# Peptides against a protein of PDB entry 3JWR, part 197

Target 1, 323 residues: chain A of PDB entry 3JWR
Amino acid sequence: TRELQSLAAAVVPSAQTLKITDFSFSDFELSDLETALCTIRMFTDLNLVQNFQMKHEVLCRWILSVKKNYRKNVAYHNWRHAFNTAQCMFAALKAGKIQNKLTDLEILALLIAALSHDLDHRGVNNSYIQRSEHPLAQLYCHSIMEHHHFDQCLMILNSPGNQILSGLSIEEYKTTLKIIKQAILATDLALYIKRRGEFFELIRKNQFNLEDPHQKELFLAMLMTACDLSAITKPWPIQQRIAELVATEFFDQGDRERKELNIEPTDLMNREKKNKIPSMQVGFIDAICLQLYEALTHVSEDCFPLLDGCRKNRQKWQALAEQ
Target 2, 298 residues: chain A of PDB entry 3JWR as posed
Amino acid sequence: TRELQSLAAAVVPSAQTLKITDFSFSDFELSDLETALCTIRMFTDLNLVQNFQMKHEVLCRWILSVKKNYRKNVAYHNWRHAFNTAQCMFAALKAGKIQNKLTDLEILALLIAALSHDLDHRGVNNSYIQRSEHPLAQLYCHSIMEHHHFDQCLMILNSPGNQILSGLSIEEYKTTLKIIKQAILATDLALYIKRRGEFFELIRKNQFNLEDPHQKELFLAMLMTACDLSAITKPWPIQQRIAELVATEFWEQGDQVGFIDFVCTQLYEALTHVSEDCFPLLDGCRKNRQKWQALAEQ

## One batch from the design tools (peptide; made by RFdiffusion4, then SolubleMPNN)

Design b2_p15_3_s4 (from b2_p15_3, 8 letters changed)
Fold by OpenDDE base, seed 2:
Structure b2_p15_3_s4 (fold): chain B 323 residues (1-323), chain A 15 residues (1-15)
Amino acid sequence: as target 1 above (323 residues)
Amino acid sequence: GTGYLEGLELVAELQ
């Protein structure tokens, strides 16, 4: 395609020029092409292209395929969300120095997972999928969408001309797919809530050890969540704009709940209760986000900007809630 | 993962 030709022929700017190492990064000013260029730079600077002998054209095609398999009519869970998740992963790995704690296969898997973790998202949560008795709900009882996202990820990875993992040995390939699956499934916040206590206790007790395979898996799950939620850490103007996108998607679901399911939506999904957004954001930060970024910062102090951003945004939302 | 969205829902469920 013309898009592929343009991407493959383009000069890829440095990570410094693209500012993709910054936790404060914003994609708002970037074209789709520029987001793809950023993604190439992430793979390159993490040494994934070199270490796993990725062909440039194949990587370009894969990126465009991933982007194409996000829906444009979904306000938040679209390519830009996936891209920002991956950018946060990149920043955490580089600026946050998490790269030094992980294997190349783990890094490869995490980056692929970050980009792929919401593939073909439909703008509705697992609860909606279950209640609507969607065909996907017949295949999976839990983490319905995350299973679907992984299935989509696997489909793309196995598609002709998109096989960015072709340079891996069979054992490396199997390991990578396992980690990708685990990472995508870990983005189900229900699973995060279930597992985070173990992570926090390990940190609190100073027993956290990445050499333990179970703890490594747990950490990768927590890191995925931290990147998935990273919008909450962004500078206030960026955070506020993203919160509007989230609200839009939630309200769209609420509207569908009324129309299709004949139910009254929760406050979060209720367009008429927009005034509750600031207080709900404070609650979200307190209940979900703060402890995670605190724990991540204990693993690597260079991840502090995520925690600091989250704290600053809590203050901003609290101020709005008090008006 | 529905990340941010699910987090808000979880908060609503936990409250």
Scores: peptide ipSAE 0.040, ipTM 0.776, DockQ to the pose 0.695; fails the geometry check
Fold by OpenDDE base, seed 5:
Structure b2_p15_3_s4 (fold): chain B 323 residues (1-323), chain A 15 residues (1-15)
Amino acid sequence: as target 1 above (323 residues)
Amino acid sequence: GTGYLEGLELVAELQ
């Protein structure tokens, strides 16, 4: 395609030029081509292209395929969300110095997972999928969409000309896919809630050890969630804009819940209760986000900008809630 | 306590 030709022929700017190492990164001003270039740079600077012998054209095609399999009519859970998740992962690995704590296969899996974790998202949550009796709800009981996202990820990875993992041994390939699956499934916040207590307790007791395979898996799950939720850490103007996108998608779901399911939406999904967004954001930060970024910062102090951003945004949301 | 419950509600809504 013309798009592939353009991407494959383009000079990839440095990570410094693209600012993709910054925790404060914003994609708002970037074209789709530039987001793809950023993605190439992430793979390159993480040594994934070299270590796993990725062909440039194949990587380009894969990136474009991933982007294509996000829906454009979804306000938040689209390519830009996936891209921002991956960028936060890259920043956490580089600026946050987590790269040195992980294997190349784990890094490869996390980056692929971050880019792929919401593939073919429909702008509705698992609860809606269940209540609407969607065919996907018949295939999976829990983490319905996350299973679907992984299936889409696997489909793309196996598609002709998209096989970025062809340089891996059979064992490396299997390991990578296992980690990708676990990482994508970990983005279900319900699973995060179930597992986070173990992680926080290990940190609190100073018993956290990445050499333990179980704790490694737990950490990768927490890191995925931290990147997936990283919009809450962004500079306030960026946070506000992303919160508007999230609210738009939630309100769209709420509208569908009224029309299609004949139910009154919850406050979060209720367009008429938009004035509650600030207080809900404070609640979300307190209940879900703060402890995660605190724990992550304990694993690597260089991740502090994420925690600091989250704290600052809590103050901003609280101020709005008091008006 | 209340914050956690609110979080669970949000998680249920975000699932």
Scores: peptide ipSAE 0.031, ipTM 0.743, DockQ to the pose 0.115
Fold by OpenDDE base, seed 3:
Structure b2_p15_3_s4 (fold): chain B 323 residues (1-323), chain A 15 residues (1-15)
Amino acid sequence: as target 1 above (323 residues)
Amino acid sequence: GTGYLEGLELVAELQ
């Protein structure tokens, strides 16, 4: 395609030029081509292209395939969300110095997972899928959409001309897919809530050890969530804009819940409760986000900008809630 | 499948 030719022939700017190591990064001004160039740079600077012998054209095709399999009619859970999740992962690995704590296969898996974690997202949560009796709800009991996202990820990875993992041994391939699956599934907030207590306790007791395979798996899950939710850490103007996108998608679901399921939506999904957004954001930060970024900062102090951003946005949302 | 809503409900309880 013309798009592939343009991407494959383009000079890829440095990570410094693209500012993709910055926790304050914004994609708002980037074209689709520029987001793809950023993605290539992430793979290159993490040594994934060299270490796993990725062909440039294959990587370009894979990136474009992943982008193509996000829906454009979804307000938030689209390619830009996946791209921002991956950028936060890259920043956490590089600027946050987490790269040195992980294997190359783990890094490879996390980056693929971040880009793929919401593939073919429909703009509705697992509860809606279940209550609407969607065919996907017949295949999976828990984490319905996350299983679907992984299935889409696997489909793309196995598609002709998209096989970025062809340079891996059979064992490396199996390991990578296992980690990708676990990482994508970890983006289900239900699983985060279930598992986070163990992580926080290990940190609190100073017993956290990445050499332990179980703790490593737990950390990768927490890191995925931290990147998935990273919009809450962004500079205030960026945070506000993203919060509007999230609200739009949630309200669209709420409208569908009323129309299709004949139910009153929760406040988060209720367009009539728009005035509660600031207080809901404060609650979200307190209940879900703060402890996660605190714990992540304890693993690596260089991740502090995520925590600092989260704290600053809490203050801003609280000020709006008090008006 | 309800866990995400449970998380959101937890947020609502903090309002």
Scores: peptide ipSAE 0.033, ipTM 0.746, DockQ to the pose 0.269
Fold by OpenDDE base, seed 1:
Structure b2_p15_3_s4 (fold): chain B 323 residues (1-323), chain A 15 residues (1-15)
Amino acid sequence: as target 1 above (323 residues)
Amino acid sequence: GTGYLEGLELVAELQ
């Protein structure tokens, strides 16, 4: 394709030029091609291309395939969300210095998972899928969409010309796929809520140890969630714009719930309750985000910008809620 | 992952 030829032939700018090491990063000004170039840089600077002998053309094709399998008519859960999740992962690994705490396979899996974690997202949550009696709800009882996202990820990885993992041994391949699956499934916030208490308790008791395989798995799950939710940490103008995209998608779901399912949407999904967004954002930050970024900062103090950004945005949303 | 959506829903359910 013309797109593949353009991407494969392009000079990939440095991470510094692309600012992809910054926690304050925004993709708003980037073209689709530039997002793909950023993605190549992430793989390269994490030494994944070299260590796993990835062919440049295969990596380019894979990136474009992943991008193509996000829907353009979804306001938030699209390629840009996946790209921003991966960028936050990259920043956490580099600027946050988490890279030194993980194996190359774990890093590889996390980056693939971040880019793939919402593949073929339909702009509706698991509750909607279940209530609409969608065929996917017959395949999976829990984390319906996350299982689908992983299935899409696996399909792409196994597609001709997209096999970026072909340089791995059988054991490395199995390990990588296991971590990818766990990481994608971890983006179900229901699982986050279920598991976060163990993580926070380990941190609180100063018993957290990444040399323990179970704790390592737990940390990878928490790190995925931290990156998935990282929009809440961005500078206020960026946060506000992303919140508008989220609200748009939620209201679209609410409209569909009313029209297709004859149900009254929750406040979060209700277009008529737009004025509640600031207070809901404060609640979201307090209930979900703050403790996660606090714990992450305890693991690596260099992740403090995420916590600081979250705190600053809480203040901004609180000020709007008081208006 | 429906993470952000479900998190807000979870918050709404907690609220």
Scores: peptide ipSAE 0.038, ipTM 0.773, DockQ to the pose 0.713; fails the geometry check

Design b2_p15_4_s1 (from b2_p15_4, 8 letters changed)
Fold by OpenDDE base, seed 3:
Structure b2_p15_4_s1 (fold): chain B 323 residues (1-323), chain A 15 residues (1-15)
Amino acid sequence: as target 1 above (323 residues)
Amino acid sequence: MAALEAMELAAAAEQ
């Protein structure tokens, strides 16, 4: 395609020029081509292209295929969300110095997972899929969408001309797919809530050890969630704009819940309760985000900008909730 | 999953 030719022939700017190591990064001013260039830079600067002998054209095609398999009519869970998740992962690995704590296969898997974790997202949550008796709800009992996202990820990875993992041994390939699956499934917040207590307790007791395979798996899951939720850490103008996109998508679901399921939506998905967004954001930060970014900062102090951003946005949302 | 879904889950976990 013309898009592939343009991407493959383009000079890829440095990570410094692209500012993709910054936790404060915003994609709002970037074209789709620039987001793809940023993605190439992430793979290159993490040594993934070299270490796994990726062909440049194959990587370009894969990136464009991933982007193409996000829906354009979904307000938040689109390519830009996946791209921002991957950028936060890259920043956490580089600026947050987590790269030195992980294997090359773990890094490869996390970056692929971050880009792929919401593939073919439909703008509705697992609860809606289950209650609407959607065909996907017959295939999977739990984490319905996350299983679908992984299936889409696997389909793309196996598609002709998209095989970025062709340089891996059979064992490396199996290991990578296992980690990708676990990482995508970890983005189900229901699983996060179940597992986070173990992680926080290990940190609190100063017993956390990345040399333990179980604790490593737990950390990768927490890191995925931290990147997936990273919009809450962004500078206030960026955070506020992203919150509007999320609210739009949730209100669209709430409207469908009323129309299709004849149910009253929750406050979060109720367009009539838009005035509750600030207080709900405070509740979200307190219940889900703060402890995660605190724990991540204990693993690597260089991740502090995520925690600091989350704290600052809590104050901003609280001030709006008091008005 | 977006911040707002996490808010719903968080609100449900506090009840």
Scores: peptide ipSAE 0.032, ipTM 0.738, DockQ to the pose 0.490
Fold by OpenDDE base, seed 5:
Structure b2_p15_4_s1 (fold): chain B 323 residues (1-323), chain A 15 residues (1-15)
Amino acid sequence: as target 1 above (323 residues)
Amino acid sequence: MAALEAMELAAAAEQ
């Protein structure tokens, strides 16, 4: 395709030029091509291209295939969300110095997972999928969308000309796919809520050990969530704009819930409750975000900008909630 | 998942 030719022939700027190591990164000004270039740079600077012998054209095709399998008519859960999740992962690995704590296969899996974790998202949550009796709800009982996202990820990885993992041994391939699946499934916040207590307790007791395979898996799950939620850590103007996109998608779901399911939406998804957004955001930060970024900062102090950003945005939302 | 989905899930988990 013309897009593939353009991407494959383009000079990939440095991570410094692209600012993809910054926790304050924004994609708002970037073209689709530039987001793809950023993605190539992430793979390159994490040594994934070299270590796993990725062909440049194959990587380019894969990135474009991933991007293509996000819906353009979804306000938030689109390519830009996945890209921002991956960028936060890259920043956490590099600037947050988590790279040195992980294997190359874990890093490979996390980056693929971050880019793929919401593939073919429809702008509705698992609850809506279940209540609407969507065909996907017949396939999966829990984490319905996350299973679908993984299936889409696997489909792309196995598609002709998209096989970025072809340089891996059979064992490396199996390991990578396992980690990708676990990482994508971990983005179900229901699973986060279920598992986070174990992680926080390990941190609190100073018993956290990445050499333990179970704790490693737990950490990768928490790291995925931290990147997936990272919009809340961004500088206020960026965070506020993303919150508007999220609210738009949720209100669209709420409108559909009224129309299609004949139910009253929750306050979160109720367009008429827009005035509650600031207080809800404070509640979200307190209930979900703060402890996660605190714990992540205990694992690596260089992740502090995420925690600091979250705290600053809490203050901003609180000030709005008091108006 | 969006921050707001997390809020719904958090609210559901507190019930």
Scores: peptide ipSAE 0.032, ipTM 0.735, DockQ to the pose 0.439
Fold by OpenDDE base, seed 2:
Structure b2_p15_4_s1 (fold): chain B 323 residues (1-323), chain A 15 residues (1-15)
Amino acid sequence: as target 1 above (323 residues)
Amino acid sequence: MAALEAMELAAAAEQ
């Protein structure tokens, strides 16, 4: 395609020029081509292209295939969300110095997972999929969408000309796919809520050890969630704009719940309850985000900008909730 | 998915 030719021939700017090591990064000013260039830079600077002998054209095609399999009519869970998740992962690995704590296969898997974790997202949550008796709800009992996202990820990875993992040994390939699956499934917040207590307790007791395979898996899950939620850490103008996109998607679901399911939506998904957004954001930060970024900062102090951003945005949302 | 469900779970935990 012309898009592939343009991407493959383009000069890829440095990570410094692209600012993709910054936790404060914004994609708002970037074209789709520039987001793809950023993604190439992430793979390159993490040594993934070299270490796994990725062909440049294959990587370019894969990135474009991933981007194509996000829906354009979904307000938040689109390519830009996946791209920002991957950028946060890159920043956490580089600027947050987590790269030195992980294997190359884990890094490869996390970056692929971050880009792929919401593939073909429909702008509705697992609860909606279940209640609507969608065909996907017949395939999976729990984490319905996350299983679907992984299936889409696997489909793309196995598609002709998209096989970015072809340079791996059979064992490396199996390991990578296992980690990708675990990482994508970990983006189900129900699983996060279930597992986070173990992580926080290990941190609190100073018993956290990445040499333990179980604790490593737990950490990768927490890191994926931290990147997936990273919009809450962004500078206030960025955070506010992203929150509007999230609210739009939720309200669209709520409108569908009323129309298609004859259900009164929750306050979060109720367009008429827009005035509750600030207080709900405070609740979200307190219940979900703060402890995660605190724990992540204990694993690597260089991740502090995520925690600091989250705290600053809590203050901003609280001030709006008091008006 | 995480942000959506987290906000729902957070809102449900405050009730």
Scores: peptide ipSAE 0.033, ipTM 0.745, DockQ to the pose 0.656; fails the geometry check
Fold by OpenDDE base, seed 4:
Structure b2_p15_4_s1 (fold): chain B 323 residues (1-323), chain A 15 residues (1-15)
Amino acid sequence: as target 1 above (323 residues)
Amino acid sequence: MAALEAMELAAAAEQ
């Protein structure tokens, strides 16, 4: 395609030029081509292209395929969200120095997972999918959408000309796919809530050890969640704009719940309760975000900007809630 | 899952 030719022939700017190592990164000013160039740079600077012998054209095609399989009519859970999740992962690996704590296969899997974790998202949560009796709800009992996202990820990885994992051994391939699956599934916040207590307790007791395979898996799950939620850490103008996108998508779901399911939506998805967004954001930060970024900062102090951003945004949301 | 969904899930987990 013309898009592939343009991407494959383009000079890929440095990570410094692209600012993709910054936790404060914003994609708002970037074209789709520039987001793809950033993604190439992430793979290159993590040594994934070299270590796994990726062909440049294949990587370009894969990136474009991933981007194409996000829906344009979804306000938040689109390519830009996936791209920002991957950028936060890249920043956490590089600037946050988590790269040195992980294997190349884990890094490869996390980056693929971050880009793929919401593939074909429909702008509705698992609860809506279940209540609407969607065909996907018959295939999976829990984490319905996350299983679908992984299935889409696997489909793309196996598509002709998109096989970025072709340089891996059979064992490396199996390991990578396992980690990708676990990482995508970990973005179900229900699973995060279920598992986070174990992680926080390990940190609190100073018993956290990445050499333990179970603790490694747990950490990768927490890291995925930290990147997926990273919008809450962004500079305030960016945070506000992203929060508006999230609210738009949730209100669209709430409107559908009223119309299609004949139910009153929760406050979070109720357009009529827009005035509660600031207080709800404070609640979200306190209930979900703060402890996660605190724990991540204990694993790597260089991740502090995520925690600091989250704290600053809590203050901003609290100030709005008091108005 | 977006930030707001986490609040619903957190509220559901506390029940």
Scores: peptide ipSAE 0.030, ipTM 0.728, DockQ to the pose 0.432

